# Peptides against a protein of PDB entry 5TDY: the designs that were tried, part 47

Target 1, 88 residues: chain A of PDB entry 5TDY
Amino acid sequence: EKKIDGRRKAAVLLVALGPEKAAQVMKHLDEETVEQLVVEIANIGRVTPEEKKQVLEEFLSLAKAKEMISEGGIEYAKKVLEKAFGPE

## One batch from the design tools (peptide; made by RFdiffusion4, then SolubleMPNN)

Design b2_p21_2_s3 (from b2_p21_2, 10 letters changed)
Fold by OpenDDE base, seed 5:
Structure b2_p21_2_s3 (fold): chain B 88 residues (1-88), chain A 21 residues (1-21)
Amino acid sequence: as target 1 above (88 residues)
Amino acid sequence: IEEVKKLKPEEIAEIIKEWLS
């Protein structure tokens, strides 16, 4: 898997959120950070489906680790099955 | 992405800050 730069990850996420939600998020960042991210967004270029998927998965993983959201979905189901019956 | 949008803006910003640290 390709390692994505932190600034790139943030830009990809903000674009994926859409302008309304992204604007709300950026209100919680300092002015210098906002300026940096605006530049990154302006120069984001192509965002592949794989890159977007990777960014969102990492985000959700961190959000769950911080107890912002509960575990669930396909990945959780896989973990449950693996714990119950082992790898096969 | 819909699951992400359900989070508060501050919560999303917290993770972004971590990525930038």
Scores: peptide ipSAE 0.728, ipTM 0.953, DockQ to the pose 0.734
Fold by OpenDDE base, seed 4:
Structure b2_p21_2_s3 (fold): chain B 88 residues (1-88), chain A 21 residues (1-21)
Amino acid sequence: as target 1 above (88 residues)
Amino acid sequence: IEEVKKLKPEEIAEIIKEWLS
C-alpha cells in the first residue's frame, strides 16, 4: 500500500465524516490547523476506495489502541489466539 | 465510517492531532 501523509489522512477522514460531524471535530483543533485542513479538503480531489479504506483502517487501529472503541471480529479473534498459544 | 461517527468529536480530533504531529 502507498503511504499517505498525515494532512491527507485527516482530510480524507473529515470528508468521509460529512460536514456536520467534521465541523464538530474541527472545533477541537486550533485555528491554524483548521485553516490548513480546510485548504487540504478543498484540494482533496479524488479519493479512491483503497485510500479511504486505508485511512479508516489506520484510524480504527489507533482508536482501538487508545481504547476509544472495542476490538472485535476476526482480527480480535486472531489476537486472542496468538496471546493464548503463541505466534506460531 | 459509522464506527468512526460513533466516537466523540474530541476523540476523533485526538487522532487527527496525532496524524498531524
Scores: peptide ipSAE 0.723, ipTM 0.953, DockQ to the pose 0.772
Fold by OpenDDE base, seed 2:
Structure b2_p21_2_s3 (fold): chain B 88 residues (1-88), chain A 21 residues (1-21)
Amino acid sequence: as target 1 above (88 residues)
Amino acid sequence: IEEVKKLKPEEIAEIIKEWLS
């Protein structure tokens, strides 16, 4: 897995969100940060499916860790089993 | 991405701030 710098991750996420949601998010950032991200977005170039996937997965992991969203599905089930019985 | 869009803008911004810190 390739390491993605924070500015790039933010830009990829904002582009993936679409202009309406991205604009809403940017209203909660300071002016200097917005200016930096706008430049980053303007020069984003190609975003590979792999890069987008990596950014979204990291985002979701952090959001879940911050209790912004609930965990569920297969990965949650795996964690439940591991906590209950330990690794085989 | 649909799951991400369900979050409040300020919640998404919080994570972005963490990435930029």
Scores: peptide ipSAE 0.724, ipTM 0.953, DockQ to the pose 0.770
Fold by OpenDDE base, seed 3:
Structure b2_p21_2_s3 (fold): chain B 88 residues (1-88), chain A 21 residues (1-21)
Amino acid sequence: as target 1 above (88 residues)
Amino acid sequence: IEEVKKLKPEEIAEIIKEWLS
Protein backbone atom coordinates (compact mmCIF):
# COMPACT_ATOMS: atom_id res chain seq x y z
CA GLU B 1 0.00 0.00 0.00
CA LYS B 2 1.33 3.38 -1.03
CA LYS B 3 1.42 6.23 1.44
CA ILE B 4 -0.74 9.17 0.41
CA ASP B 5 -0.02 12.75 1.48
CA GLY B 6 -2.66 14.42 3.58
CA ARG B 7 -3.22 17.11 0.99
CA ARG B 8 -3.79 14.48 -1.65
CA LYS B 9 -6.17 12.53 0.57
CA ALA B 10 -8.23 15.63 1.20
CA ALA B 11 -8.41 16.45 -2.49
CA VAL B 12 -9.41 12.91 -3.44
CA LEU B 13 -12.15 12.94 -0.83
CA LEU B 14 -13.50 16.32 -1.87
CA VAL B 15 -13.66 15.28 -5.51
CA ALA B 16 -15.41 12.05 -4.54
CA LEU B 17 -18.01 14.01 -2.57
CA GLY B 18 -19.06 16.06 -5.56
CA PRO B 19 -19.13 19.84 -5.84
CA GLU B 20 -22.24 20.41 -3.74
CA LYS B 21 -21.13 18.49 -0.67
CA ALA B 22 -17.51 19.56 -1.10
CA ALA B 23 -18.59 23.20 -1.02
CA GLN B 24 -20.46 22.63 2.23
CA VAL B 25 -17.39 21.02 3.76
CA MET B 26 -15.09 23.82 2.67
CA LYS B 27 -17.22 26.38 4.51
CA HIS B 28 -15.77 24.89 7.69
CA LEU B 29 -12.15 25.38 6.63
CA ASP B 30 -10.14 28.58 6.83
CA GLU B 31 -9.67 30.63 3.69
CA GLU B 32 -6.02 29.76 3.22
CA THR B 33 -6.73 26.05 3.50
CA VAL B 34 -9.56 26.34 0.99
CA GLU B 35 -7.28 28.02 -1.51
CA GLN B 36 -4.64 25.35 -1.06
CA LEU B 37 -7.15 22.55 -1.53
CA VAL B 38 -8.65 24.15 -4.62
CA VAL B 39 -5.21 24.18 -6.19
CA GLU B 40 -4.68 20.57 -5.16
CA ILE B 41 -8.01 19.58 -6.70
CA ALA B 42 -7.19 21.43 -9.90
CA ASN B 43 -4.00 19.38 -10.18
CA ILE B 44 -5.41 16.09 -8.94
CA GLY B 45 -4.96 14.29 -12.25
CA ARG B 46 -6.05 10.68 -12.28
CA VAL B 47 -7.53 9.10 -9.19
CA THR B 48 -7.24 5.34 -9.34
CA PRO B 49 -9.90 3.09 -7.82
CA GLU B 50 -7.25 1.81 -5.43
CA GLU B 51 -6.35 5.30 -4.26
CA LYS B 52 -9.99 6.26 -3.83
CA LYS B 53 -10.66 3.10 -1.84
CA GLN B 54 -7.66 3.73 0.38
CA VAL B 55 -8.73 7.29 1.13
CA LEU B 56 -12.31 6.31 1.91
CA GLU B 57 -11.21 3.46 4.14
CA GLU B 58 -8.94 5.73 6.14
CA PHE B 59 -11.67 8.34 6.38
CA LEU B 60 -14.21 5.85 7.67
CA SER B 61 -11.70 4.48 10.16
CA LEU B 62 -11.04 7.94 11.58
CA ALA B 63 -14.73 8.85 11.60
CA LYS B 64 -15.53 5.70 13.54
CA ALA B 65 -12.69 6.38 15.97
CA LYS B 66 -14.17 9.81 16.59
CA GLU B 67 -17.60 8.23 17.07
CA MET B 68 -19.07 10.19 14.19
CA ILE B 69 -20.51 6.99 12.80
CA SER B 70 -21.40 3.70 14.37
CA GLU B 71 -19.61 0.49 13.56
CA GLY B 72 -21.53 -2.72 13.41
CA GLY B 73 -21.53 -6.09 11.81
CA ILE B 74 -19.72 -9.30 12.40
CA GLU B 75 -16.26 -7.79 12.07
CA TYR B 76 -16.97 -5.33 14.85
CA ALA B 77 -18.42 -8.11 16.96
CA LYS B 78 -15.18 -10.03 16.54
CA LYS B 79 -13.20 -7.03 17.77
CA VAL B 80 -15.42 -6.76 20.82
CA LEU B 81 -14.92 -10.41 21.67
CA GLU B 82 -11.18 -10.23 21.21
CA LYS B 83 -11.00 -7.18 23.44
CA ALA B 84 -13.05 -8.86 26.13
CA PHE B 85 -11.56 -12.33 26.14
CA GLY B 86 -8.44 -12.28 24.01
CA PRO B 87 -7.63 -14.37 20.97
CA GLU B 88 -8.36 -18.09 21.12
CA ILE A 1 -18.86 7.27 -0.43
CA GLU A 2 -22.56 7.22 0.40
CA GLU A 3 -21.69 6.56 4.00
CA VAL A 4 -19.42 9.59 4.01
CA LYS A 5 -22.11 11.80 2.53
CA LYS A 6 -24.36 11.03 5.48
CA LEU A 7 -22.01 12.90 7.80
CA LYS A 8 -22.38 16.57 8.56
CA PRO A 9 -20.10 18.87 6.58
CA GLU A 10 -18.37 19.98 9.78
CA GLU A 11 -17.62 16.37 10.68
CA ILE A 12 -16.03 15.72 7.32
CA ALA A 13 -14.06 18.94 7.66
CA GLU A 14 -12.72 17.77 11.01
CA ILE A 15 -11.18 14.71 9.40
CA ILE A 16 -9.72 16.80 6.61
CA LYS A 17 -8.15 19.15 9.15
CA GLU A 18 -6.52 16.16 10.78
CA TRP A 19 -5.10 15.01 7.47
CA LEU A 20 -3.65 18.46 6.89
CA SER A 21 -2.11 18.83 10.34
Scores: peptide ipSAE 0.729, ipTM 0.954, DockQ to the pose 0.772

Design b2_p21_2_s4 (from b2_p21_2, 9 letters changed)
Fold by OpenDDE base, seed 4:
Structure b2_p21_2_s4 (fold): chain B 88 residues (1-88), chain A 21 residues (1-21)
Amino acid sequence: as target 1 above (88 residues)
Amino acid sequence: IEEVKKLPAEEIAEIIKEWLA
């Protein structure tokens, strides 16, 4: 897995969101940061499927950790069982 | 990406701020 710098991650995410949602997100950032990200987006070039996947997975991991979204899948199922019947 | 789009813009911005810190 290749390391992606924060500015690149943000740009990839914003492009993936589409212009309308990205604009809404940018309203919560300071002007200097917005200018920085606009430059990154303008120069984003090609985004590989692997890069996009990596960025989205990291985002989702952080969002779930912050309880912005609910956790799903096998790990959630394990948590349900552990909470209901105690740890293994 | 659809799951991400469901989040409030402010919450998405919080994570972006962390990436840029």
Scores: peptide ipSAE 0.739, ipTM 0.954, DockQ to the pose 0.779
Fold by OpenDDE base, seed 1:
Formats: structure tokens, sequence, C-alpha cells
Structure b2_p21_2_s4 (fold): chain B 88 residues (1-88), chain A 21 residues (1-21)
């Protein structure tokens, strides 16, 4: 597992969210940050499934730790199954 | 990603801010 810098993580997440939700999220960021992230998104290139998974898992872990969502969500269940039986 | 999409945009932004700090 490779370490991903914060800017890259944010860009990967925003792309994964889709343009509509990403736009809503970016409305809560300052102008300079938005500009930086737009550049990162524009130059995101290829996002591997592993990288995307890593970013989403970290996000969900943080969100659950902050009590933004319950621990027993669908995505968490999928993660449990993957850990228990593998991706196949 | 479905669970993430259900979160308020402001809350998602909070975590992004942490990543950028």
Amino acid sequence: as target 1 above (88 residues)
Amino acid sequence: IEEVKKLPAEEIAEIIKEWLA
C-alpha cells in the first residue's frame, strides 16, 4: 500500500463522487483550495482500483470515527466480506 | 461510494480539509 498525498486523495475522492456532488463539496472550500483541486482533478490521470479503494476506505474510516455515519453501513459490510473471503 | 454520497457536502469537505492541512 503506497502513501497518497492529501491533494491526490482529495482529487480521487472528488472524481469518485461525480461532478454534481463534487461541486457541492467544493462550495465549502476556499477559492484558492478549489483552484488547486481543480488542477489536481484535471491532471489526475489514471486512478487505479487500489488507489480508489484506499482513498474511500480511509475516508469512510474517518467519517465513521467522527460519527458522521454508522459503522454498520453497506460499504463497511462489503469491506468485511472482502477481508473475510477475498475479492473473488 | 454510495455511503459517501449520502453524507452532507459540508461534512465531506471537513475531511478533505484535514487531508489538505
Scores: peptide ipSAE 0.730, ipTM 0.954, DockQ to the pose 0.686
Fold by OpenDDE base, seed 2:
Structure b2_p21_2_s4 (fold): chain B 88 residues (1-88), chain A 21 residues (1-21)
Amino acid sequence: as target 1 above (88 residues)
Amino acid sequence: IEEVKKLPAEEIAEIIKEWLA
């Protein structure tokens, strides 16, 4: 995968969120950061599906690691089994 | 993206701050 700089990742995420949610998020950022991100968003240009997927997957990974959202499904089940019984 | 949208805006901002650090 190509490395995406932080400013680009943030811009891609904010655009993906839509203007209403993005505005809510920006209320928690300092003024200078908001200005920078607005410029990045204005000049975001083409966002490839791969880039968007990469950004969202990284976000979800970080959010789960920070316990903002619970990890569920098969991967969680695998972790539970691994911790409970170890590898067979 | 729908899962991301469910998160509080403040928490999303924390991730963005990390990306920008």
Scores: peptide ipSAE 0.739, ipTM 0.954, DockQ to the pose 0.779
Fold by OpenDDE base, seed 3:
Structure b2_p21_2_s4 (fold): chain B 88 residues (1-88), chain A 21 residues (1-21)
Amino acid sequence: as target 1 above (88 residues)
Amino acid sequence: IEEVKKLPAEEIAEIIKEWLA
């Protein structure tokens, strides 16, 4: 698994969301951040399926951890416990 | 991605802010 920097992750996610949803998201970011992300999106180049999958999986993990979504909650909880305490 | 699209834009932005911090 390759390490993806935060700026790249954000750009990949925003592109995956589509222009309408991405625009809605950006309305909640400060103006300078928006400008930076626009540049990242403009220069995003090739996004591999593996990279997209990695970004979305990390996003969903974080969203579940913050209780923004509950889909797959049981399986996620198991993974959290495994990482926190390890197998017995 | 469809699951992500269901989230409020504000909540998606919160995660992005963390990635950029």
Scores: peptide ipSAE 0.727, ipTM 0.955, DockQ to the pose 0.770

Design b2_p21_4_s1 (from b2_p21_4, 7 letters changed)
Fold by OpenDDE base, seed 5:
Structure b2_p21_4_s1 (fold): chain B 88 residues (1-88), chain A 21 residues (1-21)
Amino acid sequence: as target 1 above (88 residues)
Amino acid sequence: MSRLEKLEELVEEALKAPAVE
């Protein structure tokens, strides 16, 4: 598997979720973070099925793991997205 | 549904109905 940049991973995920679910996630984020995500989404370009699959599988695995310890999917997504824009 | 479509659905469901301790 190829290493995917965290910011790109977030963009791929949000696009994959579709506009309604993506909006549900983003409404829990601060305005600055949303603006950053919009930029990433706008510049996402072509996403291969393999890349999309990788991102979704990674997220699904982690989301289930977090739910095992009672961490909600939306809250987890928020943390993931915030981390994606953290220092690297 | 394709596998990819199923994954999308599962992710959406995970986000929609989070577990609460």
Scores: peptide ipSAE 0.058, ipTM 0.545, DockQ to the pose 0.068
Fold by OpenDDE base, seed 1:
Structure b2_p21_4_s1 (fold): chain B 88 residues (1-88), chain A 21 residues (1-21)
Amino acid sequence: as target 1 above (88 residues)
Amino acid sequence: MSRLEKLEELVEEALKAPAVE
């Protein structure tokens, strides 16, 4: 598994969420954080399917490990995955 | 926390890691 820095992970995640959901997330972040994310997204370059898969799976794993995802949360994550990779 | 808030937390957590240029 290739190492991805946190800032790139965040950018990949937001791109995977799509413009609409990404915008919703950024609306809850402070100006400085948004600026950082915008820079990362602007410099994201090419995102491989492997990177996408790794980031999204890590996101799910971390959320579950922290007991932050309920059944509804799991379904939400699945929808995010569907948008990124197609329906399972 | 809502689903969105949980996602925001994870995004912010990821940003705490140092960038590797």
Scores: peptide ipSAE 0.095, ipTM 0.602, DockQ to the pose 0.070
Fold by OpenDDE base, seed 2:
Structure b2_p21_4_s1 (fold): chain B 88 residues (1-88), chain A 21 residues (1-21)
Amino acid sequence: as target 1 above (88 residues)
Amino acid sequence: MSRLEKLEELVEEALKAPAVE
């Protein structure tokens, strides 16, 4: 397992969500953060299935850790995982 | 908070926190 930079992880997640959902997320972030994410997305290059899986599982783990303060985070992460790696 | 807001928080946390293996 390779260590993935946090900014890259965020970019991978947003790309995995698709442009429509990613836009919904980003419109609620501060402008500086959006600019950073846009740069990362623009330079994301190839994302392997393994990297994508790793990123999504890490976000799932984070969602679980924050379950008490972030209801719905776990379910959303699960949906992302299912859409990314579910039956295709 | 909505699911979207929670996802936003996760994204922000990812940007601030160091990578974990």
Scores: peptide ipSAE 0.144, ipTM 0.657, DockQ to the pose 0.050; fails the geometry check
Fold by OpenDDE base, seed 4:
Structure b2_p21_4_s1 (fold): chain B 88 residues (1-88), chain A 21 residues (1-21)
Amino acid sequence: as target 1 above (88 residues)
Amino acid sequence: MSRLEKLEELVEEALKAPAVE
């Protein structure tokens, strides 16, 4: 619902992925982009479960739009998010 | 692989063509 800055959105996602997955993703990015993301991550501060959920769902939506995942995949992911990053 | 790790993979796929900004 709340609009999240694009740079913060990327940082939230990478933190949510964890260090191993985040590093794996960033292997495919140029050095300058990685440095920018690292700075955003360093300054991310507090991230609420709601913000995490919103960001992850947006990226899942993008994955669907790119035909990378099915509708069922999105629903499954949402169930995972509800358990991991749902209301505290 | 945990359910969360599965979700991470789905999100990682979305980042193959990331919009960083």
Scores: peptide ipSAE 0.113, ipTM 0.644, DockQ to the pose 0.064

Design b2_p21_4_s2 (from b2_p21_4, 6 letters changed)
Fold by OpenDDE base, seed 2:
Structure b2_p21_4_s2 (fold): chain B 88 residues (1-88), chain A 21 residues (1-21)
Amino acid sequence: as target 1 above (88 residues)
Amino acid sequence: MSRLEKLEELVREAAKAPGVE
């Protein structure tokens, strides 16, 4: 599998969620992060089915491992995005 | 539903619930 940049992963996730849910997620993020995400989404280009599958599976795996789904979907997505944009 | 579609559904369904901080 191809290595995908964390910022791109976040953009792919948001696009996969759809505009309404993506907007709800972004309402819970800081303004700086939202601006970064908007840029990434604007430059997302083509997303292959394989790439989308990889991204979603990675994030679901992380969420399950940290039992973040039990905290609610918005918090789960928020933390995933924060991890994606955090220092590496 | 394909595996991918089911995965997307899981993500979308999870996102319906509000987060708890």
Scores: peptide ipSAE 0.049, ipTM 0.539, DockQ to the pose 0.071
Fold by OpenDDE base, seed 4:
Structure b2_p21_4_s2 (fold): chain B 88 residues (1-88), chain A 21 residues (1-21)
Amino acid sequence: as target 1 above (88 residues)
Amino acid sequence: MSRLEKLEELVREAAKAPGVE
């Protein structure tokens, strides 16, 4: 796996969510943070399925670590990611 | 809610505090 820049991780995540859900994610963020994220999104370039999968799994792991989601939820999410963005 | 939408919800929760510098 390749190490991904933190700012890029956020951009990849938000783009993966799509504009509607990305907006929901940023809904409660301060204006300056939103502007920073928008800049990263604007400069995201090409995102591979592998990179997308890596980023999403990392965020899921973080959510588990913060007890925001159950372990079962992570496993389910990983299955979804594998089906949608796994190796072709 | 589709399977992908469920994933997006989980990701949204994780993204409440994204690693932005």
Scores: peptide ipSAE 0.132, ipTM 0.664, DockQ to the pose 0.082
Fold by OpenDDE base, seed 5:
Structure b2_p21_4_s2 (fold): chain B 88 residues (1-88), chain A 21 residues (1-21)
Amino acid sequence: as target 1 above (88 residues)
Amino acid sequence: MSRLEKLEELVREAAKAPGVE
C-alpha cells in the first residue's frame, strides 16, 4: 500500500463525490482551504482504481471513527468498492 | 457535529499543509 499525500486524498475524495456533493462539503471550508483543494483537483491527473479504493477506504475508516456511519455500512461500502475497482 | 460537518473536518485535515492558515 502506497502512502498517498493528504492533499491528494482530499482531491480524490471530492472528485469521487461529484460536483454537487463536493460543493456541499466545501461551502463551509475556509477560502484558503478551498483554493488549495481546487488546485489539487485541477492537477489530479489520472486516479487508478486502486488509489481511489485506498482513499475511500481510509475516509470510510475515519468516518467510522467519528461515528458518521455504522460498521455495517463500511463493510458494504468496501464490498462495493472491491466489486467496482477490484481487490487489492 | 452533523455528518456533513464531520466530513468537512476530514477534508480540512487531509488538506492541511504547513504554512496554510
Scores: peptide ipSAE 0.214, ipTM 0.721, DockQ to the pose 0.046
Fold by OpenDDE base, seed 1:
Structure b2_p21_4_s2 (fold): chain B 88 residues (1-88), chain A 21 residues (1-21)
Amino acid sequence: as target 1 above (88 residues)
Amino acid sequence: MSRLEKLEELVREAAKAPGVE
């Protein structure tokens, strides 16, 4: 598993969310953070399915830790990711 | 925190880490 820096992880997630949902998240962040994320998104380049899956699973794990979603939701999401992007 | 607020927190915290480009 390759290490991905946090800013890139955030960019990958935001792109995965789509422009509408990403905007809803970013509008609540401070200007400096938004500027940083916009730069990262602009320079995101190619995102492999493996990288996308890794990032999403990491955020899902964090979401679980913060009780945002149930364990079943995480497992379902992982299955969806596996079907869409292949196994880790 | 709402789900959105939690997601914002995750993004914010992730963005704090210095990038390696």
Scores: peptide ipSAE 0.210, ipTM 0.721, DockQ to the pose 0.052

Design b2_p21_4_s3 (from b2_p21_4, 8 letters changed)
Fold by OpenDDE base, seed 2:
Structure b2_p21_4_s3 (fold): chain B 88 residues (1-88), chain A 21 residues (1-21)
Amino acid sequence: as target 1 above (88 residues)
Amino acid sequence: MSRLEEIEKLVEEAAKAPGVE
């Protein structure tokens, strides 16, 4: 598997969710993070099916690991994004 | 493709309901 930058992973996830659900997730993030994500999405370019699959599988793995402490729903997705997008 | 579609659905399910905070 080709290593993907965490910031790009977050952008791929949000695009995959679609604009409506992505917005619902992002409204729960801090303003600074949202601004950074918007920039990443704007510069996402082409996403291959393989890259998309890799990103989604990684996020699902992270999400399931946090499911026990997550309140579910949007908060669940938020926690995944914060971990992946946060400083490396 | 079927697996990818399933993954997308799981991601959507994870984000479909409003969270706390």
Scores: peptide ipSAE 0.020, ipTM 0.481, DockQ to the pose 0.071
Fold by OpenDDE base, seed 1:
Structure b2_p21_4_s3 (fold): chain B 88 residues (1-88), chain A 21 residues (1-21)
Amino acid sequence: as target 1 above (88 residues)
Amino acid sequence: MSRLEEIEKLVEEAAKAPGVE
């Protein structure tokens, strides 16, 4: 598997969700995070099926690992996206 | 947990779509 940086993974996820669902997630993020995501999406270029599959499998795995925790799904998505744009 | 399940379902559905060019 190829290495994908966190910021790109976040952008790939949102693009994969489609514009409607991506907007539903982004409305829960702060302005700075949204601006950073928009920049990443604007520069995403081509997303290969292999890259998309890799990103989706990773996020799905992480979500299932937290399934037993009483956290909201949107809050989880927010934390993941904020972490992606934080320090590496 | 219910909302988390919804996100998981969305991710699964997105995984069925082709790549973006």
Scores: peptide ipSAE 0.043, ipTM 0.545, DockQ to the pose 0.591
Fold by OpenDDE base, seed 3:
Structure b2_p21_4_s3 (fold): chain B 88 residues (1-88), chain A 21 residues (1-21)
Amino acid sequence: as target 1 above (88 residues)
Amino acid sequence: MSRLEEIEKLVEEAAKAPGVE
C-alpha cells in the first residue's frame, strides 16, 4: 500500500464521515486544530476508493485493537486527528 | 479484505459512539 501523510489521512477520514459526524468529532478539538483540518479538507482534491479504503481500515483496525468502537468512537477519531495535527 | 461499504458502515457506527474525555 502507498504511504499516506498523516494530515491527509485526517482529511480523508473526516470527508468519509460526512459533515454531521465530522462536526461531532471536530467539536472536541481546539480551534487551531479545527482551522488546520478545514484547510486540509479544502485542498483534499480527489480521493481514490483505494485511498479511502486504506484510511478507513486503518481507523477501524486501531479502534478494535483499543476496544474503542462501541464506547469511544468519537474520542478515538479525536486522538487520531490530534496525532496528525498536534505537536511532533 | 473487507468491502468498502462494510467498512464505511462500521466507521459510521463507531462515529456514533460518544467520546470519553
Scores: peptide ipSAE 0.020, ipTM 0.488, DockQ to the pose 0.071
Fold by OpenDDE base, seed 5:
Structure b2_p21_4_s3 (fold): chain B 88 residues (1-88), chain A 21 residues (1-21)
Amino acid sequence: as target 1 above (88 residues)
Amino acid sequence: MSRLEEIEKLVEEAAKAPGVE
């Protein structure tokens, strides 16, 4: 299993979620972070089935573990994005 | 369109980019 760059992981996640769900997640992020994320998404290039599977498995695993799946998923996605694009 | 709508549209277009499965 190949390690995926944190910023790329975040981009893959939101792209895989689709525009509607991605938008819901991005509403919880500050504008600067969203803009940085958009840049990564715009330059995502090719996403292999393996990458998508790996990222979504991580996401779905944690999302399904939450009592409220939708809210849990949003919070996890937010954490992923904050970790990838937040201050270092 | 609003800033959010612009972002949503951009994500939508990016999701349709070749090579994204």
Scores: peptide ipSAE 0.034, ipTM 0.545, DockQ to the pose 0.138

Design b2_p21_5_s1
Fold by OpenDDE base, seed 3:
Structure b2_p21_5_s1 (fold): chain B 88 residues (1-88), chain A 21 residues (1-21)
Amino acid sequence: as target 1 above (88 residues)
Amino acid sequence: SALEKEVVAEVERILAELEEE
């Protein structure tokens, strides 16, 4: 898999969450950080399905890492996430 | 849902780390 820049990861994830959920995340950040993220989103360009998949799986893996969930569990969680509040 | 809340929390954590860079 291709390495993705951390700031781009954040932008991809926020876009995948959609504006409503992204706002819920960003309201806990300071104004300068929010502005930086908005710039990243504005310049995100094309997001491939593969890139979106990679980003979502990585973040879900981090969230569940301590629980040592299976890869299948991560994939299922990703699908649930996308269906729940993915805008596309 | 509980899963959504967990994901949002993790995103917030990661973004906070990026803020420190």
Scores: peptide ipSAE 0.150, ipTM 0.663, DockQ to the pose 0.045
Fold by OpenDDE base, seed 4:
Structure b2_p21_5_s1 (fold): chain B 88 residues (1-88), chain A 21 residues (1-21)
Amino acid sequence: as target 1 above (88 residues)
Amino acid sequence: SALEKEVVAEVERILAELEEE
């Protein structure tokens, strides 16, 4: 697997979600983080199928792992989102 | 794809939890 920049991973994930879902996610992030993500999205260019798959699998793995470890809830949700979309 | 659907479902779950507060 090719190493993907963390900022790019977040952008790829948001784009993969689509504008509606991405916007919903953004509502739960601070303004500075949103601005950074918007810039990354604007400069995302072409995303290869391999890259998208890699990013989505990583996110899903993290989310599912945390879900199994914890009872879920707001704290779990925030941690999952932070790993995927939070600043470096 | 199946992967995308799973990711979307997980995101929706997380968002729903966040919207509760």
Scores: peptide ipSAE 0.402, ipTM 0.831, DockQ to the pose 0.109
Fold by OpenDDE base, seed 1:
Structure b2_p21_5_s1 (fold): chain B 88 residues (1-88), chain A 21 residues (1-21)
Amino acid sequence: as target 1 above (88 residues)
Amino acid sequence: SALEKEVVAEVERILAELEEE
C-alpha cells in the first residue's frame, strides 16, 4: 500500500463522512485542532478511490478489532454514507 | 455515536503522532 501521511489521512476520513457528519465529529475537538483539520480538508485536492478505500478500511478495521462497532454497525455506516453522498 | 467516538479517537491519535515529529 502507498503511504499516506497522518494529516492527509485525517482529512480523507473526515471528507469521506461528509460535511454534516464531519461537523458532528469535530464538535469533540478543540478550536485549534478544528482549524488545523479544516486547513487540511481545504487543501485535500483530489482523493482517489484507492486512497479513500485504504483510509476507510484502516479505520474500520481498527474499530472492528477494538470491538467498538459491530459488523452490522460498519455496514450501516456504509449504507448511510452511500445514501447521503452517493457511491464512490 | 460509537462511530463518531472512534473517528474522534483516530483523528486525535493521528494528530498526537504528528506532534511527536
Scores: peptide ipSAE 0.224, ipTM 0.713, DockQ to the pose 0.071
Fold by OpenDDE base, seed 5:
Structure b2_p21_5_s1 (fold): chain B 88 residues (1-88), chain A 21 residues (1-21)
Amino acid sequence: as target 1 above (88 residues)
Amino acid sequence: SALEKEVVAEVERILAELEEE
C-alpha cells in the first residue's frame, strides 16, 4: 500500500462521509483543527478508489481496535480521529 | 460501498456515545 499523508487521509475520510456526517464529526474538533481540515478538503483534488478504500479501512481498523480495548466517550473519539488524521 | 457504509456507521456510533455523555 502507498503511504498517504495524514492530512490527506483526513480529507479523504471526511469527504467520503458526506457533508452532513462530516460536519457532525467536525463539531467535535477544535476550531483550528476544523480550519485546517477545511483547507485539506478544499485541496483534495482527485481521490482514487484505491486511496479511498485504504483510508476507510485504516479508519475502521482504528475505530474497532479502540473499541476492543474498552475506550469510550470523548477520549476515545479524540484518539481515533487523531490517529486517523495523523501522519504515517 | 459496503465499506463506506460501515465507516459511516462507526462514526455515527462514536457520535452517539458523545451525545450521551
Scores: peptide ipSAE 0.113, ipTM 0.635, DockQ to the pose 0.109

